# Peptides against a protein of PDB entry 6D0Y, part 14

Target 1, 225 residues: chain A of PDB entry 6D0Y
Amino acid sequence: ETEDHLESLICKVGEKSACSLESNLEGLAGVLEADLPNYKSKILRLLCTVARLLPEKLTIYTTLVGLLNARNYNFGGEFVEAMIRQLKESLKANNYNEAVYLVRFLSDLVNCHVIAAPSMVAMFENFVSVTQEEDVPQVRRDWYVYAFLSSLPWVGKELYEKKDAEMDRIFANTESYLKRRQKTHVPMLQVWTADKPHPQEEYLDCLWAQIQKLKKDRWQERHIL

## One batch from the design tools (peptide; aimed at target 1 S8 L9 N24)

Design b1_p12_8_s1 (made by RFdiffusion4, then SolubleMPNN; from b1_p12_8, 6 letters changed)
Fold by OpenDDE base, seed 5:
Structure b1_p12_8_s1 (fold): chain B 225 residues (1-225), chain A 12 residues (1-12)
Amino acid sequence: as target 1 above (225 residues)
Amino acid sequence: MEEAVKELEEQA
């Protein structure tokens, strides 16, 4: 395959086809594996790029990476390293939208057997531990809690199946933080919803309630979050 | 892979 053709294949996977998505992903994984000796760097860059540019195809590309990881473990590792590096860079650049998306992407990689569940739990433990840091802005604490909670729809089931005790601890710490934090955004949001029967709930409290419901439903998503 | 995740964990 030429570089241009590989780019086309990677970008177009998941589009309308006579074959199933699963078949197409398996086929593409095979093609990419065969071309790794010649185009490893290019393929790595392409996958990182499309993963970031096409959030609507998150599960497609995590699945593709999962298939590639099964074929070439080293490549899977290099991809994860690249994504983690990008996460670090996004955080350094204060690009929190990119950063939170990358956390979600990494979370779904657990389902694709690319990242081990214990490693993701440890990451979330560290995220929530930021809430205990002294002399840091609440916005920093809130972001890490948001990054954790907003990723659970993708990985909560797997993490509770593998590390239920640790997850319960993280949840307890999160709940404790949410109870004691300042809710400065509530008054501003209420101004916009003053005529509504139910005032706008603070965004983290709202997310927490959604995640608690999801947990109660055994991580089966029944409603759009 | 695991080392990269650990590095991220340490920075969080």
Scores: peptide ipSAE 0.035, ipTM 0.755, DockQ to the pose 0.018
OpenDDE base, seeds 1, 2, 3, 4: peptide ipSAE 0.027, 0.035, 0.017, 0.029; ipTM 0.680, 0.757, 0.551, 0.736

Design b1_p12_8_s2 (made by RFdiffusion4, then SolubleMPNN; from b1_p12_8, 6 letters changed)
Fold by OpenDDE base, seed 4:
Structure b1_p12_8_s2 (fold): chain B 225 residues (1-225), chain A 12 residues (1-12)
Amino acid sequence: as target 1 above (225 residues)
Amino acid sequence: SSKAVQELEKMA
């Protein structure tokens, strides 16, 4: 395969096809594996790019990477390293939207057996530990909590299956932080249709409530968060 | 890879 052809294949995977998505991904993984000796760097760059720029195909590309990792473990590792570097770069650039998406992407790689569950738990422990740092802007603390919570729809089930005690600790620390943090003071809307009116929740409080419910439902998502 | 795991665990 030529470099240009590989780019086309990678970018178009998951689009309409006569074959199943799974079959297409397996086929593409085979093609990419065969071309790694000649185009490893290009393939790596392409995968990193599409992973970042096509969030609607998150699960497609995490699955593809999972398949590649199974075929070539070293490549899987290099890909993870590249994504981590990108995450660090996005954080340094204060590109928090990109950063949070990358955390979600990495989270889904756990489901694809590219990243070990304990490693992801360790990362989330580090994220939530930022809330305990002194002289740190709240926006930083809030972001790491947000990045953690917003990734759980993708990986919460797996992490609790493997590291329930550690996850409970992270949740406890998160809850503690949310209770003590300064909340944005905005005019509060109330839901009046319920038996008891309740105020509109702040965005992190709202997310926390949603994640708590998701956890209670054993990570079975019935609605889009 | 071991390096990737270490980088992930050292995040933040």
Scores: peptide ipSAE 0.052, ipTM 0.787, DockQ to the pose 0.020
OpenDDE base, seeds 1, 2, 3, 5: peptide ipSAE 0.051, 0.050, 0.049, 0.051; ipTM 0.783, 0.785, 0.779, 0.784

Design b1_p12_8_s3 (made by RFdiffusion4, then SolubleMPNN; from b1_p12_8, 6 letters changed)
Fold by OpenDDE base, seed 4:
Structure b1_p12_8_s3 (fold): chain B 225 residues (1-225), chain A 12 residues (1-12)
Amino acid sequence: as target 1 above (225 residues)
Amino acid sequence: MQEAVEELEKMA
């Protein structure tokens, strides 16, 4: 494949086709593998780009990377390294929206057997450990908790299957932090009933409740987070 | 990949 054609193939994967998505991904993985000797850097860059810019295709590209990793383990490693570098750059640039998405992307790579579950657990342990840091802004603590919780819909099931004890510890630490953190006072919507008026939950509290429900439901999503 | 794993584990 030519360089331009590779770009087209990578960008358009998952779009309407006469073939199944799975077959298309397998085919594309084969094409990309064959062209790695000539276009590794380009392919790597393209995959990193689409991973970042096309969040609607997150699972498509994580799956593709998973297939490539199975074919070429070294390339899979290089891709993960590139994504981690990008995550660090996003954090350095205070681009927290991109950063949290990248954490989610990395999380889904666990399901694709690109990143080992214990490694992801270790990362989340580190994230939640930020809540215990002294003399740091709460926004930093909140972000790492948010990054952790918001990624669990993609990887919580796998992590609990592999590292349930460690995950429970992370959850306990998260809960402890959420109880003691200072909540920002913002205008809020309130649900008023004759018997039970309730204020709108703070965003992390709301997310926590949703994740707790998801966990209770054995990580089978029944609602939109 | 081992290096990537190590970096992942040291993200925070």
Scores: peptide ipSAE 0.045, ipTM 0.771, DockQ to the pose 0.020
OpenDDE base, seeds 1, 2, 3, 5: peptide ipSAE 0.043, 0.044, 0.043, 0.041; ipTM 0.768, 0.773, 0.772, 0.764

Design b1_p12_8_s4 (made by RFdiffusion4, then SolubleMPNN; from b1_p12_8, 6 letters changed)
Fold by OpenDDE base, seed 4:
Structure b1_p12_8_s4 (fold): chain B 225 residues (1-225), chain A 12 residues (1-12)
Amino acid sequence: as target 1 above (225 residues)
Amino acid sequence: MQKAVEELEKMA
């Protein structure tokens, strides 16, 4: 494949086709593998780009990377390294929205057998440990908790299957932090009933409740987070 | 991959 054609193939994967998505991904993985000797850097860059810019295709590209990793382990490693570098750059630039998405992307790579579950757990342990740091802005603590919780819909099941004890510890630490953190006062919507008026929950509290429900449901999503 | 894993684990 030519360089331009590779770009087209990578960008358009998952779009309407006469073939199944799985077959298309397998085919594309084969094409990309064959062209790595000539276009590794380009392919790597393209995959990183689409991973970042096309969040609607997150699972498509994580799956593709998983297939490539199975074919070429070194390339999989280079891709993960590139994504981690990008995550660090996003954090350095205070681009927290991009950063949290990248954490989610990396999380889904666990399901694709690119990143080992214990490694992801270790990362989340480090994230939640930020809540214990002294003399740091709460926004930093909140972000890492948010990054952790917001990624669990993609990887929580796998992590609990592999590292349930460690995950429970992370959850306990998260819960402890959420109880003691200062909540910002913002105008809130309230549900008022004759018997039970309820204020709108703070965003992390709301997310926590949703994740707790998801966990209770054995990580089978029955509602939109 | 090992290097990537180490970097991932050291994130934050």
Scores: peptide ipSAE 0.086, ipTM 0.827, DockQ to the pose 0.020
OpenDDE base, seeds 1, 2, 3, 5: peptide ipSAE 0.058, 0.071, 0.060, 0.086; ipTM 0.814, 0.820, 0.816, 0.826

## One batch from the design tools (peptide; aimed at target 1 H5 S8 C19 V31)

Design b2_p13_1 (made by RFdiffusion4)
Pose (drawn by RFdiffusion4):
Structure b2_p13_1 (pose): chain A 225 residues (1-225), chain P 13 residues (1-13)
Amino acid sequence: as target 1 above (225 residues)
Amino acid sequence: AAATERLEAAARA
């Protein structure tokens, strides 16, 4: 019964309401502490559900996990382990669109001080390391590069300031791979073949240009909540 | 509605 009260309470946080988003998260994190001794098992899988199925509300739930971790270290560990467990499950089941949501979630948890930045950089340079794998489809290399680049809008500023020597090695490996990709197939996928008024760009070249501009902008982006 | 009320109550507390 109170479980249902916990689920609908987690899913609706951040919706329109009289209280501010921050006041709602602080209050919700407080009640999840009180119920945690009895319902630790349930609260855990619910947060795992929203990290997997609600990527649009991503930054809301990483902050919530961040608050619970600052107050309860063992819960933060159990959750991260569950995320690693699910990331493997998703990649094994060929659910890559679902996996990028989990990687994005793990990345943004660095901003919440739940995951150390070096651990995240180590995982990313293993992602880009897939560009070196031989006898594998380009789409495989593309996805692992995409998971890295598409996470940077959230975690980009933090990972670079803390560790820029290894991040530049990653960017160098990434730029080298992007230049040697074959784009012969792009015309079949363009809605317009004309370059005017708007070019229809290959998705990785587009994301690369976007990330490099954000880099030149000192990693300042003014949209992500 | 009841979930929203509880959420607002938790925020006010």

Design b2_p13_1_s1 (made by RFdiffusion4, then SolubleMPNN; from b2_p13_1, 6 letters changed)
Fold by OpenDDE base, seed 5:
Structure b2_p13_1_s1 (fold): chain B 225 residues (1-225), chain A 13 residues (1-13)
Amino acid sequence: as target 1 above (225 residues)
Amino acid sequence: SSALEALEQAALA
């Protein structure tokens, strides 16, 4: 495959086809694996790019990476490293919208068996530990809590199945922080049902309530976004 | 792996 053709295949995966999505992803994974000896760097860059720029295809590309990781474990590791580097760069550049999306992407990679559950738990422990930092703006503390909570719809089920005690500790620390922090009003997309809309409230408190409900519902999504 | 270590320390950077 040529570089241009690889780009087309990667960018167009998940679009209308005579074959199932699963079949197309398996096929593409095979093609990409075969071309790694010649186009490894290009494929890595392409996957990082589409992962960042096509959020509507998040689960498509996490699944693709999962399939590639199963075929080539080293490549999967290199991809994760690249995404973590991008996360760090986004944070340094104060691009918090990109950063939180990258955390969600990494979270879904746990479901695709690319990232181990204990490693993701450790990352979230580090995120929530920021709430205990002294002499830092609250906006920093709030962002890491937001990044953690907003990623749980993708990975909360898996993490509680594998690391329930550790997750309970993280939740307790999060709850404690939310109770003692200064409240602010920031608009946020709210998960809702058609028949029971909730009043607008502080964005982290709102998110916390939604995540608590999701947890209570055994991590099954019951709301419309 | 280096990737896993990087993930665990992501918030520290």
Scores: peptide ipSAE 0.058, ipTM 0.782, DockQ to the pose 0.018
OpenDDE base, seeds 1, 2, 3, 4: peptide ipSAE 0.056, 0.056, 0.055, 0.058; ipTM 0.775, 0.773, 0.772, 0.784; seeds 1, 4 fail the geometry check

Design b2_p13_1_s2 (made by RFdiffusion4, then SolubleMPNN; from b2_p13_1, 6 letters changed)
Fold by OpenDDE base, seed 3:
Structure b2_p13_1_s2 (fold): chain B 225 residues (1-225), chain A 13 residues (1-13)
Amino acid sequence: as target 1 above (225 residues)
Amino acid sequence: SSALEALEKAALA
């Protein structure tokens, strides 16, 4: 496959076709695997690009990476490393919207058997540990908590199944921080049912309440957060 | 693993 053709295949995967999405992803994984000896660097860059720029296809590309990782374990590792580098670059550039999405993407890679559950738990432990630092602005502490909580819809079930004790510790630390932080009542941009009005609530407290409910519901999501 | 190391470094960014 030519480089241009590979780009087209990767960018268009998941679009309507005569075949199932699963079949298309398996086929694409096979094509990409075969071309790794000649186009490894290009394929790596393309996957990183679409993962970053097409958030609407998050599960499509995490699944694709999962399939590739199963075929070529070394490439899977290199992809994760590249995504982590991108996350670091986003944070350094103060692109926090991209950064939080990348955390969410990495979270879903746990479900695709690309990242081990203990590794993701360790990452979240490090995120929440920022709340315990004394000379860090609250806005930064809030972001790490937000990045953690907003990723749990994608990975919370898996992490609690395998690392429940560690996750409970992270939750306890998060709750403790939320109780002591200064609160500003900035509403979340979300839709509420008129029949069940909610009082005005601070955005992080609101997210916490939603995640707590999700946890109680055994991580079965019934609505978009 | 390399992935774990990468994740740990990301938290410190």
Scores: peptide ipSAE 0.051, ipTM 0.772, DockQ to the pose 0.018
OpenDDE base, seeds 1, 2, 4, 5: peptide ipSAE 0.048, 0.047, 0.047, 0.048; ipTM 0.765, 0.761, 0.763, 0.765; seed 2 fails the geometry check

Design b2_p13_1_s3 (made by RFdiffusion4, then SolubleMPNN; from b2_p13_1, 8 letters changed)
Fold by OpenDDE base, seed 3:
Structure b2_p13_1_s3 (fold): chain B 225 residues (1-225), chain A 13 residues (1-13)
Amino acid sequence: as target 1 above (225 residues)
Amino acid sequence: SEAMKALEEAALK
């Protein structure tokens, strides 16, 4: 495969095809593996780029990386390192929307057997530990809690299966923080139905409630959060 | 694994 053709294949995977997505991903993984000796750096850059720029294809590219990691362990490691570097750069640049997406991407890599569950738990422990920092803006604390909670739809099941005690501790710390944090007083909209009036919830409280429900449902998602 | 090492490094702020 030529370098230009590889770019096209990587960018277009998951689009309309006569073959199944699984078959296409397996085929592409084989092509990419074969070309790693000649185009490793280019392939690495391309995968990092599409992972960041095409969030609608998150599971496609995490699966592809999972397949590549199974074929070439070192390449999988290099990819994760590149994504971690990008996460750090996003945080330094205050690009929090990109940062939270990257955390979700990394979270789904646990399901693809690229990242070990204990490592992801350790990252989330460090995120939630920010809530204990003193003399920092609450927005910083809130963001790390948001990054943690909003990633659980992608990885919560696996983490509780492997590290339930540690996850319970993180949840307890999160709950404690949410109870004591200052809530911005904003005029709240209330949804009035014939059956039950419902006040507008604060965004983190709302997310917390949704995650608690997801956990109660054994991480079987029925509705998009 | 290299992936694990990378993530552990990222966990450090």
Scores: peptide ipSAE 0.054, ipTM 0.791, DockQ to the pose 0.020
OpenDDE base, seeds 1, 2, 4, 5: peptide ipSAE 0.037, 0.039, 0.042, 0.044; ipTM 0.741, 0.747, 0.737, 0.764; seed 5 fails the geometry check

Design b2_p13_1_s4 (made by RFdiffusion4, then SolubleMPNN; from b2_p13_1, 7 letters changed)
Fold by OpenDDE base, seed 2:
Structure b2_p13_1_s4 (fold): chain B 225 residues (1-225), chain A 13 residues (1-13)
Amino acid sequence: as target 1 above (225 residues)
Amino acid sequence: DEALKALEEAALA
């Protein structure tokens, strides 16, 4: 395959086809594997690009990477490294939306057997440990907690199945932090919800509540129709 | 960032 053709294949995967998505992904993984000797760098760049720029296809590309990783473990590792580098770059650039998305992407890679559950747990331990840092802005602490919590819909089930004790510790630390952190004043929301029986919650508190419920439901999400 | 070290180390293994 030519570089341009590879780009087309990678970008268009998951679109309407006569074949199943699974079949298409398997086929594409085979094509990419075969072309790695000649186009490894290009393929790596392409996958990183679509992973970042096409969030609507998150699970498609994590699955694809999972398939590739199964075929070529070294490439899978290189991809993860590239994504981590990108995460670091996004943080340095203060692109926190991209950063949190990348954390979610990496989280889903656990489900695709690209990243080991213990490694992800360790990362989240480090994230939550930021809450214990002294003389740092709360926004930093909040972001890492947010990145952790907001990624759990993608990986919480797997992590609790394999590292429940460690996850419980992380949750305990998270809860402790959320209880003691300064709450953001939300006057605008209060105006709109003044007559509601329940006041509008701060965004992290709200997320925490959602995650707690998800955990209670054994990480089973209702399908959105 | 220290927060990413664990995952990075795992990726390098």
Scores: peptide ipSAE 0.046, ipTM 0.783, DockQ to the pose 0.019
OpenDDE base, seeds 1, 3, 4, 5: peptide ipSAE 0.046, 0.045, 0.046, 0.045; ipTM 0.781, 0.778, 0.781, 0.780

Design b2_p13_2 (made by RFdiffusion4)
Pose (drawn by RFdiffusion4):
Structure b2_p13_2 (pose): chain A 225 residues (1-225), chain P 13 residues (1-13)
Amino acid sequence: as target 1 above (225 residues)
Amino acid sequence: AEAAVEELEAAAE
């Protein structure tokens, strides 16, 4: 009964309400502490559900997990382990669109001080390391590069300031791979073949240009909540 | 904080 009270309470946080978003998260994180001794098992799988199925509300739930971790270290560990467990499950089941949501979530948890930045950089340079794998489809290399680049809008500023020597090695490996990709197929996927008024760009070249501009902008982006 | 929880509980119902 109170479980249902916990689920609908987690899913609806951040919706329109009289209280501010921050006041709602601080309050919700407080009640999840009180119920945690009895319902630790349930609260855990619910947060795993929203990290998997609600990527649009991503930053809301990483902050919530961040608050619970600052107050309860063992819960933060159990959750991260569950995320690693689910990331493997998703990649094994060929659910890559679902996996990028989990990687984005793990990345943003660095901003919440739940995950150390070196651990995240180590995982990313293993992602880009897939560009070196031989006898594998380009789409495989593309996805692992995409998971890295698409997470940077959230975690980009933090990972670079803390570790820029290894991040530049990753960017160098990434730029080298992007230049040697074959784009012969792009015309079949363009809604317009014309370059005017708007070019229809291959998705990785587009994301690359977007990330490099953000880099030149000192990693300042003004949209992400 | 308590008021925010009460509003969220009412919205969950």

Design b2_p13_2_s1 (made by RFdiffusion4, then SolubleMPNN; from b2_p13_2, 7 letters changed)
Fold by OpenDDE base, seed 5:
Structure b2_p13_2_s1 (fold): chain B 225 residues (1-225), chain A 13 residues (1-13)
Amino acid sequence: as target 1 above (225 residues)
Amino acid sequence: MQKAIEELEKQAS
């Protein structure tokens, strides 16, 4: 069936081929665009599914969505809406691992010209603003900071190129929070780790240091964070 | 966060 064929094409994109990945993605985008009139809902569901279940292909599917968005702007919008809905559902269900991945996926969609940089900045501003809320558990504050920082490898360069002043403000707020928060993870981990030559560092402090270095290196990654 | 998400949806549509 044609529907099964589409599923196969979407799932197998990025696998070894005689053609370049870029060529294959362009080809697939063309095929999917042509089939949207008959199979839009199925294609949308498939893309959402593989985006969530195959994190190793994150950049492949964000690129594919970017190509589809360029061909059919409405479909691109519907996809983003679906992913945002999924993010909301994940947060409601306390599925924070899925939620943070979805934030990263959305972040890379900025590079693919599917999501505007100002919108992503606004999302991150809202995330970091949670640290300023009263009567909110620190674990929740920490998660939003983590979601922000862990997504920057995928979008930090673009956001600083377009919204440097706003990003600096977010960074300042983040740094301020990290200085004043309770660091409970360090004592727990010290039970199982040595302090020399590398003292055990709290996970958010460690991530912050990595992101600061990445920023210093003009967002050029030498190692996978 | 809800406001930011709504803005994303608006710009994506």
Scores: peptide ipSAE 0.032, ipTM 0.740, DockQ to the pose 0.019
OpenDDE base, seeds 1, 2, 3, 4: peptide ipSAE 0.016, 0.025, 0.029, 0.023; ipTM 0.549, 0.674, 0.672, 0.668

Design b2_p13_2_s2 (made by RFdiffusion4, then SolubleMPNN; from b2_p13_2, 6 letters changed)
Fold by OpenDDE base, seed 4:
Structure b2_p13_2_s2 (fold): chain B 225 residues (1-225), chain A 13 residues (1-13)
Amino acid sequence: as target 1 above (225 residues)
Amino acid sequence: MEEAVKELEEQAK
């Protein structure tokens, strides 16, 4: 395959086809593996780019990377390293929207057997440990909690299956932080009726409640997060 | 912020 053709294949995977998505991904993984000797750097860059720019195809590209990782373990590692580097760059640039998406992407890579569950747990432990840092802005602490919680729909089930004790500790620390952090003045945003008040919840508290419900439901989604 | 992702990076190496 030519370099341009590879780019086309990577960008267009998941689009309407006569074949199943799974078949197409397997085929593409084979093609990419065969061309790694010639185009590893290009393929790596392409995958990183589409992963970042096409969030609607998150599961497509995590699956593709999973298939590639199964074929070439070293490439999978290099991809993860590249994504981690990008995450660090996003954080340095205060691009928190990209950063949180990258955390979600990495989270789904656990399901694709690219990242080990213990490694992801360790990452989340480090995230939540930021809440214990002194002399840092709350927005920093809040973001890492948000990044953690907002990624759990993608990986919470897997992590609790393999690291339930560690996850419970992270949850306890998260809950403790959420109780003591400064919150937006939510009461002023409450809607009242004659019969019942309708409180509006602060965004992290709301997310926490959603995740707690998801956890209670054994990570089976019953509502839109 | 670098510290928060360090562990995952190390595991990936």
Scores: peptide ipSAE 0.027, ipTM 0.707, DockQ to the pose 0.018
OpenDDE base, seeds 1, 2, 3, 5: peptide ipSAE 0.025, 0.024, 0.024, 0.024; ipTM 0.690, 0.693, 0.681, 0.675; seed 3 fails the geometry check

Design b2_p13_2_s3 (made by RFdiffusion4, then SolubleMPNN; from b2_p13_2, 8 letters changed)
Fold by OpenDDE base, seed 3:
Structure b2_p13_2_s3 (fold): chain B 225 residues (1-225), chain A 13 residues (1-13)
Amino acid sequence: as target 1 above (225 residues)
Amino acid sequence: MQQAVNELLAQSK
């Protein structure tokens, strides 16, 4: 395969096809594996790029990386290293939207057997530990809590199956922080029911409530968060 | 390889 053709294949995977998505992913993984000896760097760069720029295909590319990792563990490791480096760069550049997406992407890599559950738990422990830092803006604390909570729909089930005690500790620390933090007043969008008007919840409190419900439902989503 | 990944994840704060 030529480099140009590889780019096309990687970008178009998951689009309309006569074959199943699973078949296409397995086929593409085979093609990419065969070309790694000659085009490893190019393939690595392409995968990192599409993973970041095509968020609608998150699960497609995490699955593809999972398949490649099973075939070539060294490549899988290099890919994760590249994504971690990008996460650090996005944080340094104050690109918090990209950063939170990358955390979500890494979270789904746990489901694809690319990242071990204990490693992801350790990352989340580090995130929530920011809430205990002194002399830092609350917005910093809030962001790391947001990054943690907003990633749980993608990995919460796996982490509680493997590391339930550690996850409960993280949840307890998160809850404690949310109770003591200063809440920001937002323009009040009230939901009017037949009986009573309800004020809009603060965004982190709302997210927390959604995650608590998801946890109660054993991480089976009824609605897209 | 996984060990190296674990170290990187621990430092990604």
Scores: peptide ipSAE 0.036, ipTM 0.715, DockQ to the pose 0.020
OpenDDE base, seeds 1, 2, 4, 5: peptide ipSAE 0.028, 0.035, 0.029, 0.036; ipTM 0.629, 0.719, 0.726, 0.709; seeds 1, 2, 5 fail the geometry check

Design b2_p13_2_s4 (made by RFdiffusion4, then SolubleMPNN; from b2_p13_2, 7 letters changed)
Fold by OpenDDE base, seed 5:
Structure b2_p13_2_s4 (fold): chain B 225 residues (1-225), chain A 13 residues (1-13)
Amino acid sequence: as target 1 above (225 residues)
Amino acid sequence: MQKAVEELRKQAA
């Protein structure tokens, strides 16, 4: 069936082929565009599924969506809306691992010209603003900070190029929060780790240090964080 | 692969 064929094409993109990845992605984008009139809903669902279930192909699928968005702007918008809905559902269901990955996926969509930089900045502002709420558990505050920081390897360069002042404000707020929050993870991890020569560092403090280094290096990664 | 993807992103802009 045609639907099964589409599923196969979408799932297998990026795998070993006689053609270049560029050629395969452009070709698939063309095929999907042509089939949108008949199979839009199915294609949308398939793309959402592989985006969530195949994190190893993140950049492949964000690029594919970028190509589709360029061909059909409305479809690109519908995809983003679907992913945002999925993010909200994941948060409601306390599926924080899926949620953080979705934020990372959305972040890379900025590089694919699907999501505008100001929109992503606004999302991160909203995330970090949770740290200022009075009746929110720290674990939830920590998650939003984690979601923000852990996504910056994918989008930090673009956001600082276009919205440096706003990003600096977000960073300042993040730093302020990290200084005043309770650090309960270090004591727990110390049970299993040595303090010398590499002392155990709290996971958000560690991530913050990594991101600060990345920022200092002008967002040029030398290794996977 | 990464270089190819980056090139596509540039072209799709």
Scores: peptide ipSAE 0.112, ipTM 0.824, DockQ to the pose 0.045
OpenDDE base, seeds 1, 2, 3, 4: peptide ipSAE 0.107, 0.107, 0.103, 0.090; ipTM 0.822, 0.826, 0.820, 0.810

